# Peptides against a protein of PDB entry 3KDP: the designs that were tried, part 182

Target 1, 230 residues: chain A of PDB entry 3KDP
Amino acid sequence: PFLIFIIANIPLPLGTVTILCIDLGTDMVPAISLAYEQAESDIMKRQPRNPKTDKLVNEQLISMAYGQIGMIQALGGFFTYFVILAENGFLPIHLLGLRVNWDDRWINDVEDSYGQQWTYEQRKIVEFTCHTPFFVTIVVVQWADLVICKTRRNSVFQQGMKNKILIFGLFEETALAAFLSYCPGMGVALRMYPLKPTWWFCAFPYSLLIFVYDEVRKLIIRRRPGGWVE

## One batch from the design tools (peptide; made by RFdiffusion4, then SolubleMPNN)

Design b2_p25_3_s3 (from b2_p25_3, 18 letters changed)
Fold by OpenDDE base, seed 2:
Structure b2_p25_3_s3 (fold): chain B 230 residues (1-230), chain A 25 residues (1-25)
Amino acid sequence: as target 1 above (230 residues)
Amino acid sequence: VEEVLRLAQELLEKGREILEEFLKE
């Protein structure tokens, strides 16, 4: 998110404090929960291979999975960000390069895609309105991502939800999201304004899409072992 | 916790400024 903010010169989609809350708060417990996940039955049935090669492959797979999850989460957050800004008159194409004028306190006549002028204060309210939904979207997408990443090849329906730590992590993450979204003072302290309940549901179609996509991917991998889809 | 978050925010903001300056050159 931060790199895209700089490269695209768009208004800041996610505040620095919110990024820290993701990195230190929401990602930690789920990551630990995945470390305690039971090995897939198919992996456990395989004979030990070369320990050096297998360790390297596992480390690469974990790193790639973590990187992919982060990218998918960011895409979900950006989707919500662009939806909110579009509803307020700023189309995605108009946001490109707008940051310089957006962040300038002395420019009070920044035009949206429809010619409406926005004061600095109004722009910052909209920006901070995006922070909470972006964060919550990441949390909602993480529900699906964590369930998906529980297994590489097996369906969630086959492996089941036996990891109590994962379940606890999902509840903790949700509770943290609710706290940051609705606790008084978070708007001032964290630049996270209260979230309308409707925005919790904005990420659900995206989470469902990812879930379906991954189940289809896993199905293909099971049917064609060693394919390029791995 | 608030102090740690403040310090982290300040560090990240400084990092952003440095990166922005680097990209402008």
Scores: peptide ipSAE 0.000, ipTM 0.231, DockQ to the pose 0.018
Fold by OpenDDE base, seed 5:
Structure b2_p25_3_s3 (fold): chain B 230 residues (1-230), chain A 25 residues (1-25)
Amino acid sequence: as target 1 above (230 residues)
Amino acid sequence: VEEVLRLAQELLEKGREILEEFLKE
């Protein structure tokens, strides 16, 4: 997210507070839940054919899979960001290179895609309006990520939702997202302005995409054990 | 918690500004 902010010179899509909430709030409990998750029976019981090579390959494949999931997650966040800005009059093409003027507090006549002029204060309100839904998008996508991370080979339909810590993590991150989105004063204190409930659903297609992606990946692994997709 | 988050935000914003200045040169 930060790299795209720098490269595209767009208004900041994700604030520092939201990053901290992700790292400290939403990711910690899920990470603990995964540590306590019972190892997948087929992974733990299967002796590696070659302990040295198979371990390294598995670590690389896991890293690549998480990297791909992270990319889809970022795309979901940016999609939400661009939709919100478009609803406020800033089309994606117009945002390219706009950061310099956007962040300049002395420029109070930045034009949107429709010729409306925006003051610095108005622009910052719109920017901060993007922070909350970006965060919420991450949380919603993390639902799918947490669910798929329960297993490496078995389908979620086979493993089920038995880990109470994971379930608690899902509720915790959702409750945190709701608190940050709707608690009075969050706009002033944390620069997270209230979110329309409809934005919670904006991320659902991406969560579904991640879920489908992982199920397809796992299906391929089950059909072709030892393939490049493990 | 809000105060800590505010302070963290301020520090990171300052860090961003410094980084941006460095990248402009």
Scores: peptide ipSAE 0.000, ipTM 0.222, DockQ to the pose 0.018
Fold by OpenDDE base, seed 3:
Structure b2_p25_3_s3 (fold): chain B 230 residues (1-230), chain A 25 residues (1-25)
Amino acid sequence: as target 1 above (230 residues)
Amino acid sequence: VEEVLRLAQELLEKGREILEEFLKE
C-alpha cells in the first residue's frame, strides 16, 4: 500500500500507525501460529533430510507465498480505497498526482472530478475515512490467508481447525479491527474513523476468491504430485 | 461496489462449480 502511495503520488490510503498495527498486531500472531503448525507437521513426517537444502527451499516458498498474499491484500485494500474516494467525488484517474495539493494545508479549493471544491479539513476527513476500511479489508483477507496457510496439500476441510493458536490469531485480528474501527477517540489518536458495518462485507469476495484459488491449487497438487505448482 | 461484488460472486460461483466438478471426478 505504501509503495503505491509513493509511486502513484495519490492521497495516503493507509496511515503509518495503521500499517504498524497490521505488521505488529495482525501479522505476528498468525506467523507464530504457522511456525508452530509447521513444526508439528515436520516432526511427524520428516525423515532426516539435508537440513540446509530443505530450510532454504521452505524459506523461499514461504517468502513467495507471503509476497503473493501481501499483494492480494494490497489489491483488496486499494479497491476499497478507490471505491470510497469515488463515492466522495474523486475518480481514480483524478487521484494520480493529487497528493501534493491534497496534503497542502494552504490549498482549500482542491477540485474533485465533478468540480466541487474541497477544503483541507474535508479532504483529510475523506482520507481518514479510507484508513479504517482499508485496514478491515486486510484483516478479512488475512482470515482466508491464515486458513489457507494451515495446510500445504490438504484441504482445510480435511485437516480442520485444530490449531488453537490460529483460532486465537483470528480472534485477535478481528478484535483489534473492531477496536480500531469503533472505539471512541481512534479518529483523533490513530486517524481511523468509525466504519459502517456494511463495509466489512466488501472484503468477503476477496477472501472467498483467495480461498477458492488455494483449494483449487491444493487439488491440483494432490492430483499431480511433484508439479510446478508445489 | 455492488457491481464489483456481483462480479466477484459470479467468479466465486464459477470457481465453486469447477471445484465441484473436479471433486466428482
Scores: peptide ipSAE 0.000, ipTM 0.198, DockQ to the pose 0.028
Fold by OpenDDE base, seed 4:
Structure b2_p25_3_s3 (fold): chain B 230 residues (1-230), chain A 25 residues (1-25)
Amino acid sequence: as target 1 above (230 residues)
Amino acid sequence: VEEVLRLAQELLEKGREILEEFLKE
């Protein structure tokens, strides 16, 4: 997210504090849950054959979790960001290169896509309004990530939700998102303004996409053992 | 990528150690 902010010169989609909350809050418990996940009965039944090669977390799971899933999460967050700004009069094309003028306190006549002029204060309110939904979008997408990481080959429906740590991680992320979104003073302290409940649903299509993607991947692995997807 | 994977594994191992300590109490 921050890289796209720099490259595209768009208004900041996610605050530094929210990034820290993702990295230290939302990602830690999932990472721990994955470490304690009762490895798919096949991973546990693999006697730790070679402690040098049997990395506790399969490199493929790590690569998938941090690479592919991370990109989908970022796309989900940016989608929510662009939707909110578009609803406030800033179309995605208009945001390109706007950062310099957006962040300039002396420019109080930044025009939106419809010719409405925005003061610095008004722009910052809209920017901070985007931070919370972006964060919540990441959390909702992470729900899917946690559930799909539970299995390498088996469907989520086959292994079930037996991992108590995984369930705890889901609740912790949700509680943190709710706290940051609705606790008084978070708008001032964390630059995260209160979230309308409707915005929680903006991430659901992306969560569904991740589930479908992972189930299709697992289906391919099961049907073509030793294929390029494995 | 290999360095990121190594760092991720180290973090997971540390997290595991912390949780094991917490569960032993």
Scores: peptide ipSAE 0.000, ipTM 0.212, DockQ to the pose 0.030

Design b2_p25_3_s4 (from b2_p25_3, 18 letters changed)
Fold by OpenDDE base, seed 2:
Structure b2_p25_3_s4 (fold): chain B 230 residues (1-230), chain A 25 residues (1-25)
Amino acid sequence: as target 1 above (230 residues)
Amino acid sequence: VEEVLKKAQELLEKGKEILKEALEE
């Protein structure tokens, strides 16, 4: 999120402190839960051919998986960000390069895509209105990501939800999201304004799409082992 | 916790400024 903020010069979609809370708080328990997930029966049955090369491959695969999860989370967050800003009159194309004027407190006539002028205070309100939904979207997307990352090849329906640590992690993330979204003072401390309950559902279609995509991917991998989709 | 968060925010803002300066260079 921060890199895209700098590269695209868009308004900040998520507060830096909130990003740290995600990286250090929200992601830790799920990551630990995945570490305790039972290896796929197929992975356990594969005798390591070469311990050195197989370890390197596994480390690369884990790194790629974490990288992909992070990218998917970012995409989900940015989707919600762009939806909120579009609903407030700022189309995605118009946001490109807008940061300089957006963050300038002396400019009180920043125009949206429809010619409406926005004061600095109004712009900051809408910016901070994006932070909470962005965070919640990441959490909701993580629900799907954690479920799909249980297995590389097998369907979630085949392995089931047996890991109690994962379930606990999902509840913890949800509780944290609720706390940050609705606890008084979070708007000041974290620049996270209270979230309307309806925004929790904004990520659900995206999470469903990811889930369906991953199940289809896994189905293809099962049918065509060694394909480019791995 | 609030103090730690405030300090973290200050550090991040400083980091952002440094990065901005580096990119303008």
Scores: peptide ipSAE 0.000, ipTM 0.232, DockQ to the pose 0.018
Fold by OpenDDE base, seed 5:
Structure b2_p25_3_s4 (fold): chain B 230 residues (1-230), chain A 25 residues (1-25)
Amino acid sequence: as target 1 above (230 residues)
Amino acid sequence: VEEVLKKAQELLEKGKEILKEALEE
């Protein structure tokens, strides 16, 4: 997120508090949950492999999977950011290079894509309005990500949701998101303005798409073991 | 899928570079 912010010189899409909440609230518990996850039924049935080579391959596959998930999360968050700004009159193309003027408190006539002028206060409200939805989008996407990470090859329907820690993590991050989004004073204290309830549902199609994609991927892997889809 | 996603990441990085160059002009 910060790299795109710097490279594109766009208004800040994600606040420091939201980043901390992602790192501590949304990523840590999932990581712990994966450590306690039950082995896949197919792994348990596999013959003993060479411990040296198989460990390295597995570590690479896990690292790649986490990298992919992180990229998907970032894309989801940025999608939400661009949608919110577009709804407020700032088209994505117009945001490019706007940061300098956006952050200047002495410029009170920043024009949007439609020629409307925005004061410093107004545009900062819009910026801070993006922080909470960005975070919530990540949380909703992580619901799917956590479920798909539970297994590498088996369907979620076959493995089930037996990990209580994972389930707890899903509730925790959701509760945290609700608290940060709706608790009075968070806009002032944390620069996280209240979220419209509709934004919770905006990420659902995306989460569903990820889930379906992963299930299809796993189905192909089961039908063609050792294929390029793995 | 991993190769496709890797390629997508490479394209994204290339896009970032192009964007950076465009902003520097």
Scores: peptide ipSAE 0.000, ipTM 0.215, DockQ to the pose 0.013
Fold by OpenDDE base, seed 3:
Structure b2_p25_3_s4 (fold): chain B 230 residues (1-230), chain A 25 residues (1-25)
Amino acid sequence: as target 1 above (230 residues)
Amino acid sequence: VEEVLKKAQELLEKGKEILKEALEE
């Protein structure tokens, strides 16, 4: 999110403190939980044919999978961001290059896509209104990500949710999202304004998309064992 | 502050990688 903010020169979609909360608060426990996940019985029974080549291939595949999931998460967050800004009069095309004027506190007449002038304070309220739903969108998408990353080959329906640490991680990230979204003072401290409960559901289609994508991927792996899609 | 945060994130990612490697072993 921050990289796209710099590259596209759009208003900041997610605050740096919120990014830290994601990386430290929502990703740490799930990452640990995956480390403690019981190895799939099929993975441990197969000796690597070539330890050097098989390790490298596996690392590349993991990196690609996480990269793809990360892109889908970012797309989900940006979708929510653009919807909120569009509802407030800023169309996506108009946001490109707007950052310089947007962040200038001395410019109080920035026009939206409809010619309405926005003061610096008004612009920042809209920006901060985007931070919370962006964060919540990432958390909801991460639910699916964590569940699918639990297994390499087996469907979630076959493996089940045996890892108690993973379940704890899901509750922790959800509780953190609720705290940051609804606790008084977060708007001032973290630049995250309260979120309407309806926005929690905006991310569900993306979570479903990730889930379906991974189940299809795993199905392909099961049908073609030893393929490079692993 | 942004540079410090970026470095902290990089360290965290490295820590996660080390942890994953240690658990795969």
Scores: peptide ipSAE 0.000, ipTM 0.231, DockQ to the pose 0.035
Fold by OpenDDE base, seed 4:
Structure b2_p25_3_s4 (fold): chain B 230 residues (1-230), chain A 25 residues (1-25)
Amino acid sequence: as target 1 above (230 residues)
Amino acid sequence: VEEVLKKAQELLEKGKEILKEALEE
């Protein structure tokens, strides 16, 4: 998200503090939960392969999968960001290169896509209105990520949801998102204004996309062991 | 400050990836 902010020179979609909350609060417990996930049934049944080759293939597979999932997560967040700004009169094309004027305190007449002028304070309200939904979008997308990452080859339907720690991690992540979204003072402290409940649903298509992507990936791996996807 | 935060985030993400990889092995 921050890279796109720099490259596209758009208004800041997600605050640094919010990013830290994602990194420390939402990802840590889920990552720990995966450590306690039961080994995949096929992993336990597989004879040791060439340890050097298998390690390399596994590292490449994981890095590729997580890289792709991470890109989808970022796209989900940006989608929510662009929707909110568009609803407030700023179309995506208009946001390109706008950051310099957007962040300038002395410019109080930044025009939206429809010619409406926005004061610095008004712009910052809209910006901070984007922070919470962007964060929540990432959290909701991470639900799917956590569910799918518990398996390498098997479908989620085959492995099942038996890890209580994973479920707890999902709950904690959701509770943290709710706390940051609705607790009084978060708008001042974290620049995260209260979120309308409807915005929680904006991420669901992306969660589904990640889920489908991973299931298709795993299906390909099962059908073509040692293929280009591994 | 933004550059430092960016680098910190990158390191943290890398650490998470490594952790995820290690946990999946």
Scores: peptide ipSAE 0.000, ipTM 0.225, DockQ to the pose 0.033; fails the geometry check

Design b2_p25_4_s1 (from b2_p25_4, 18 letters changed)
Fold by OpenDDE base, seed 5:
Structure b2_p25_4_s1 (fold): chain B 230 residues (1-230), chain A 25 residues (1-25)
Amino acid sequence: as target 1 above (230 residues)
Amino acid sequence: EREEVLKLAEELLEKGKKILEEFLE
């Protein structure tokens, strides 16, 4: 997210507070939940493979897969960001290179794509309006991520949602997202302005993509046991 | 096996990028 902000010189899509909420609120509980997750039945029953070759390959594959999931997550966040700005009159193409003027508090006549002039205060409201949905998008995508992390080989449909800690994590991150999105004063205190409920659904296609990706991956693993994908 | 998964991942990422690019235009 930050790299795109620098490269494209667009208004900041994700603030420091949202980053902290991700790290402390949305990622920590899920990570703990995964630590307490019961070992996958097939992993527990598998005989030890060659520890030198298979461990390194598996770590690489896991790292790449979750790296790609992270990229899809980022794309989802930016999609939501651009849609919100477009709804407020700033088409994506117009945002390119706009950061310098956007962040200048002495420029109060920044024009949108339709010729409307925006004051510094108005621009910052729009910017902060993007922080909340970006965060919410991350949370919604993390639902899929958490679900797929429960198993390495078995489908979610086979394993189910048995871990109470994981379920708690899903509710916790969702409750946090709702709190930050709708609690009065969050706009002033945390620079996270209220979000229309429709924006919660904006990330669903990306969550679905991640889910489908992982299910297909797991299907391949099941069809080719002992392959490089494990 | 690995190549198939990576290919799928790349296809999904490329689809996402295309959607983003189309939106940026």
Scores: peptide ipSAE 0.000, ipTM 0.179, DockQ to the pose 0.015
Fold by OpenDDE base, seed 3:
Structure b2_p25_4_s1 (fold): chain B 230 residues (1-230), chain A 25 residues (1-25)
Amino acid sequence: as target 1 above (230 residues)
Amino acid sequence: EREEVLKLAEELLEKGKKILEEFLE
């Protein structure tokens, strides 16, 4: 999200503090959960292998998986961001290069796509209105990602939700999202304004898509063991 | 195998788009 903000010079879609909350609060516990689950799986099935080569391959696979997941999360967040700004009169094309004028406190007549003038304060309200939905979208997508990452080959329906740490991680990230979204003062402290409950559902289609995609991928792996999709 | 996965991914993306459109209505 932050990289696209810099490259496209669009208004900031997600605050720095919120990004830190994602990295530390929502990603850390899931990562630990996945590490434990992988260790359990490895203990049960590993033949003696060369530890150096096996570790390197595993680290690369994990890095690639997290990279892909992060990109999907960002896409979901940006979708929500563009929808909110469009509803407020700022079309995606109009946002390109707008950051300089957007962040200037002395410019109080920034025009939207329809010629309406926006004061600095009004612009910041709209910007901060995007932060919470963006964060929530990431959390909702993370639900699917965590469930997907639990198993390499088996369906979630086959293995079940036995990892207590994973369940705790899902609860923790959801609770954090709710806290940041609805706790009084978060608009001032973290620049996250309260979110209408309906916006929680905006990410569900993405989560479902990812879930279905992964289940199909795993189905293919099961039917064709040793394929490149592994 | 790769082609089959790509086709399946495309079908899923199309279904996802339809669900999203229905949600946004």
Scores: peptide ipSAE 0.000, ipTM 0.189, DockQ to the pose 0.018
Fold by OpenDDE base, seed 4:
Structure b2_p25_4_s1 (fold): chain B 230 residues (1-230), chain A 25 residues (1-25)
Amino acid sequence: as target 1 above (230 residues)
Amino acid sequence: EREEVLKLAEELLEKGKKILEEFLE
């Protein structure tokens, strides 16, 4: 998110403190839950066909899958960001290169896509309104990521939701998101203004996309054992 | 205020870890 902010010169979609909360808050408990996840029976029982190459290939494929999931997460966050700004009169194309004027407190007549002038304070309110939904979008997408990480080969429907630690991780992420979104003072402390409940659903298509992606991947692995996707 | 929020977040994480430890016992 921050890289796109720099490259595209758009208004900051997610604050640095919020990024820290993702890295240290939302990711830690899921990571712990995954560390204590019961190994998938097929992972434990499967002998490598080629011990020299299969391990390296598998590590590369896992890394690629996580990289792709991370890209989907980022896209989900940016989608939410652009939707909110568009609803406030700033179309995505208009945001390109706008950062310099957006962040200049001395410019109080920045025009939106419809010719409405925005003061610095008004712009910052809209910017901070985007921070919370962006964060929540990441959390909701992480639900899918956490659930799909239970298995390498088996469908989520086959493995089930037996890991209590995983379930706790989902609730912890949700509770943290709710706390950061609705606790008084978060607008000042974290530049995260309160979130309308409807915005929680904005991320659901991306969560679904991750589920579909992973299920398709796993289906390919099951149908083509020893294939390049394994 | 940011430091206080970070401290609170750390406390919540520590509580979460303790809960996880209790679940693992």
Scores: peptide ipSAE 0.000, ipTM 0.228, DockQ to the pose 0.113
Fold by OpenDDE base, seed 2:
Structure b2_p25_4_s1 (fold): chain B 230 residues (1-230), chain A 25 residues (1-25)
Amino acid sequence: as target 1 above (230 residues)
Amino acid sequence: EREEVLKLAEELLEKGKKILEEFLE
């Protein structure tokens, strides 16, 4: 998010405090839940043929998979961000380079894509309105990520939802998202204004995309063991 | 706040470049 913010010079989609909440709050419990996941029986049974090369390949593959999933998560967040701004009159193309004027407190006549002028206060309300949906989108997409990361090769349908800690992590993450979204004072403390329930559903297509992506990936790995897609 | 965000972003960019350089190496 920050890289795109700097490169595109768009209004800040996610505040620093919200990012810290993702890194320290939402990611920690799920990561712990995955650590307690039972190793896949096939991974435990297959001794590495070459411990040095196979370990390196596995680490690279895991890193690449997490990197790809992280990019899809970010895309989901940005999609929600752009939808909200578009609904408020700011089309994505108009946001490019707008950050300088957007953040200037002395400019109270920033025009949207339709010629409507926005005061600094109005712009900041819209910006902070984007923070909560962006965060919630990441959480909803993380539901899919956590479920798919449970297994490396087996389908979610094959492994099942036996990890009670994972289920607890999903509920905790959801509860945290609800708390940050609806608790009074979060708008002032975290710049997270209350979220309309409809925005929770905006992330669902991306969650589905991640599920489909991972199931296809796992299917390819099962059909072509030792391929580059691992 | 903007300066802090920019500073953080610069640090992240520098870290990202370093990681990329390590991968290209």
Scores: peptide ipSAE 0.000, ipTM 0.209, DockQ to the pose 0.019; fails the geometry check

